Peptides against a protein of PDB entry 6RGO. Designs and how they scored, part 364

Target 1, 392 residues: chain A of PDB entry 6RGO
Amino acid sequence: MALKLLGFNQDATCFSVISSNKGVTIYNCDPFGKCFELEKSTSNDEELDFLVEMLFSTSLIAVVDKTIGASKRKKLKIVNTKRKATICELTFPHEIMDVIMNRKIICVVLKSDQIFVYDISCMKLLRTIDVRGEKLKSTSKFRNSEAVGDIGVRVSLSTDNNSILCYSSYSKSDKENAPLNDIVVFDALKCIQINVLPAVHQSNIVCIACSPDGMLMATASEKGTIIRVFKTIDTENDEPILVNEFRRGSRPSRISEMKFNHDNTLLACVGESDTIHIFALPVTTTEADANEDDTLQQSSHSLSSSINGLQYISKGLANRFGKIIVSKIPTQSQQRHVAYIKIPENAKYRIGFPKDTTNTIHICGEDGNYLVYSIPRNEVGPCTLVKSNTFD

## One batch from the design tools (peptide; made by RFdiffusion4, then SolubleMPNN)

Design b2_p30_8_s4
Fold by OpenDDE base, seed 4:
Structure b2_p30_8_s4 (fold): chain B 392 residues (1-392), chain A 30 residues (1-30)
Amino acid sequence: as target 1 above (392 residues)
Amino acid sequence: SEEEKRKKELEELEKEAEEILKKLEELAKK
């Protein structure tokens, strides 16, 4: 059967799949099992396409039926999974490309490069962000999005209540073909722009991850060779703070998803490669807990010795033309993965970090595998398989 | 009517969704 992965929820307690025969199925991770199914509305052998976003492990889901007809692709349904009933329906002017939510906010990304931000508690529109509109007072030419590949606005939202929204934006260059290589950091609750990170890559950004607390953001371009991690809110001398630069590989490969773990100590990435890569982040000691000094000193020393080479290269080379170029970390300072998982070639996988187990990663594949891995703490190497389940 | 029943079922689902969201807000304040 052809499976299509929709991904994990915010805390990796559930994942969603499309089965060509059944429709949408939601699985619980622990105990492993089917928790919800949305049956096919149509008897036609048409290829099913859906967006499904869960509100954590709650009975509230957002669903977009993308299978048939331009009208359904513009409709967001809020569904109660316990009752199998639509609570409300929102209709958009353009096709829905992505839906993301937390406890406070739901964001809807349209094919028009618009982001609609809602208060989830009442489905009130808080803001419409027009990612094109800052440039295009003039040319109403919607790029006929047929021929330019899957390059659209990418979004990520913090899973906390601060609701930090990171999205890709078009560079300020007057070129008709400006890349989506800027990042905007937005407070989705207050509806204010917090920060702008200009030209974080040379090409379009195709993947963004926000940390659960909204303090960090990871970005990858179409090349997928380098991942950059930035602070979202904090700036140094009005310049973006580059925290890490990771090398996924030497060969170009699209990254489809990235995730931080709950404590911001790990960043995972997956895509078209046969390898899920896991990178270690420096533990940001918040200065506040400096008073409980004594006992945990021993285990931190071994990782700290490898982290001492993190020169914070805060040197944004302000080129003479006022374009902040994010300083390239020297290729020698590019960290590799600390852990990895081998996956089948050409299998699409999704990743999730459970909240309570910072050294565990959940993965699921279009091959029908749900896998739980333990991440090694002290050694660079493969993750250890802890649990395996299959789904159809 | 069948429409009134559907409306009442929808209003109950909306309340249940609001109660879920409200509980999540209360849990986020603790």
Scores: peptide ipSAE 0.458, ipTM 0.827, DockQ to the pose 0.034
Fold by OpenDDE base, seed 2:
Structure b2_p30_8_s4 (fold): chain B 392 residues (1-392), chain A 30 residues (1-30)
Amino acid sequence: as target 1 above (392 residues)
Amino acid sequence: SEEEKRKKELEELEKEAEEILKKLEELAKK
């Protein structure tokens, strides 16, 4: 049977899959088992496609039937899983491309490059963001939208109540073919643009991850060779702060998903390659109050030495040409993975970080494997398999 | 325990979701 992965929820307590015969199935991770099934509404041999976004492990889900030929690709359904009932339906002018939520906000991405931001508690529209309309104000030329395949607006939302929304936008270049290589940081609750990160990659952004607290953002382009991590809110002299630049690999390979762990110490990525990569982030020591005493000289040889490659971009050159080119970190200062998981080349995988165990990662595959790995702390190496389950 | 705190957090999340779903059902009937 063909399985298609929809992914993990916000805290990796559940994951959702499409089964060609059954429709949508939601699994609980611990204890492992089926917790919800949405039956296929049609007997047709059509390849099923759905969006399913869960509010954590709760009875509230958002569902879109994206099946080819289905008249439902413009409808968002809010479903109560305990009652197995549609509570409300929203109809959009264009096909729904993505849906993301937290405890406060639902964001709906359309094929028109529009983002609709809703208050989840009443489904009141707070904002319509028109990413294409912002471009048209800068570049008078309509792109024929038909020919640009899988390249659309990408979004990520913080899982906390701050509701920081990161989305890809078109560069202000007068070129007819301006890439989706800018990032906008948006407060989804206040409906305020917080920051704009121009030209973070040379090509279109295809993957974005926001940290759970909304303080960090990771980006990857179509090349998938370099991942960049930025601060979302903080700026230095009105310039974006690049925290890290990671090298996934030398060969081009699409990244499909990235996730931060809950304490912002790890970033994982998965895609078309045989390897899940896990990168270490520098621990931002919050200035904990310097209370006095305890002298314990634990000589932990901290791997601190290699992180000193924070190139402060010297202020001087930005002023003249209005192109804040995020200075390429020298190829020598690009960090590699600290841990990895080998996966089958022919199986798509999804990733999630559980809240309670910052050194554990959950993964699931289209091969029907749900796997829990332990991440090594003190050495560069493979992750250790802790638990495995199978699903159909 | 930490497990009891997590169980309570999940019960609070489910209660919040049920309150949202109830309010949305009441709004969809008007």
Scores: peptide ipSAE 0.530, ipTM 0.924, DockQ to the pose 0.718
Fold by OpenDDE base, seed 5:
Structure b2_p30_8_s4 (fold): chain B 392 residues (1-392), chain A 30 residues (1-30)
Amino acid sequence: as target 1 above (392 residues)
Amino acid sequence: SEEEKRKKELEELEKEAEEILKKLEELAKK
């Protein structure tokens, strides 16, 4: 049967899949097993497409039926999984492209490049963010749906209560085809823009990950060769702080998902390649636990290189808005993975980090494998398989 | 009416969701 992965929840305790014959299934990771099924409403052999966003391991889910021909692509349903009942239904003016939530906020991304921000507790609309801005509303060129369907606004939300929303935005270039290469950092609770990171890549951003605490953000472009990690809130001289620049590979390959672990020490990425890459982040040593003893010179080259803030090359006088972020990190000094997992090249995988075990990663594949790996601490190398389960 | 029964059932489901959210907030404060 064709499986389509929807992904892990915020703490990697559950994952969701679409089965062509069954509809949506949610699995619990430990103990492994089915915890919810949403049956297919139609007997038609249509390729099922859904958005399912879970509120951790709770009975609350957000569901969008995106199946072709379904009049439901504009409808968000909040469902109680225990009762199999719809609690709330919202209808949007445009097709829903993404849904993301935490304990406080639901964000709904539309095909119109609008983000609707809701208080989850009462489903009250807090803000509508128009990423195109007013000027682009007049150009009725809806990007022709077929070829451009993949380049939309990307979002990531912190899993904590601070509710830091990172989203891709159009560069302020007067070009009708401005790339989605800016990032906006937004306090979703206060409805305040905190920061703007201009031109973080040369091409459209296709993947964003916010850290659980909202303090870090990872970005990847359509090329997927370089991953950049930024501070979300802090700035140096009003310029964005680049914390890390990682090289995934030399060949272009799409990154579909990135995740931070719970303590911001690891960043994982997955996509169209045969390899999940895991990168180490610099541990901010808080000054306190400089207790003396353990002289284990683990040559963790803590590149305590103060990665001096992003250099903006201003193109000449007329296009002052065309500041391109230039990496100050020499290509030779770009960090590679510290750990990896080999996956089947033809199987899409999703990733999640459990809360309680910072050195483990959960992965699931459209091949029907749920796998738990241990991440090596002291050596650059492959992850070790700890547990495997199969699903259909 | 059947509509009043559906309304009451919806209010009970909304209340259960609020109780779940409240419990999650209490856990996030610990």
Scores: peptide ipSAE 0.082, ipTM 0.611, DockQ to the pose 0.033
Fold by OpenDDE base, seed 3:
Structure b2_p30_8_s4 (fold): chain B 392 residues (1-392), chain A 30 residues (1-30)
Amino acid sequence: as target 1 above (392 residues)
Amino acid sequence: SEEEKRKKELEELEKEAEEILKKLEELAKK
């Protein structure tokens, strides 16, 4: 059977798949098994396409049927999985491209480069973000909607109640083909823009991850060779917004998904390559609880020495050239993975980090494998397979 | 135990989701 992965929920307790013959199935990770099934409404051999976003492991899901029918692609259904019932339906002016949620917020991304932000508790619209409308203020020429290839607005939402939304935006270039290479950080609860990170890559951003607490974001471009990690909030201490730069590889390869673990110590990435890469993040030791004993000699080769070469171009020059956030970090400061998982060629995989076990990663493949790996702490190497299950 | 705390957190999340779903059903009937 052809499987299509929808991904893990926020805490990696469940994952969703499309089976060509069955429809949408949600699996529980532990104990492993089916927890919900949405049957295919049509007997046609049409390629099934769905968006499914689950509120953790609860009975609340958001569903978009993207199967043939332009009307269906514009409808968001809130479904109670215990009752197998649609509770409410929202219709949008354009095709839904993505849906993300936490305990407070649902964000709906449209093909129009609009983000609709809702209060989940009542489905009240809090904000419409028009990413194109911001571009129109800088560039008089409408990009005709037809030339929107596979590159749309990307979003990520913090899984906590702070509801930090990171999204890709168009650069302020007078070029008709301005890339989606800016990041906007947005407080989805207060409906306030917190920060703007201009030109974080040379090409369009194709993948974004927000940390669970919303304090960090990771970005990757179409090239997928470099992953950058940024602080979402400017700290008063004039600390660099760019905290890490990781090298996934030398060859271009699309990154499809990135995830932080629950404590922001690890960043994983997956995509078209045969390898899931896991990177260690420097723990920001707040000086306070230096209890002596856990001298885990993390060889934190403190990026402190290499970051001194980021001359803060003083506030005065920032007005003309923009914040050059990305100086050429010397290729020598690019950290490699600390751990990896080899995956089958041509199998698409999704990743998730469980909340309780910071050194464990869940992965699932379109090959029908659900795998749990242990991440090595003190050595650079392969992850160890701990558990395996199969699904159909 | 930590497992009991997690079980309780999941039960609290499910209760919150059921309250949301109930409220949305009441709003959709108006």
Scores: peptide ipSAE 0.542, ipTM 0.927, DockQ to the pose 0.709

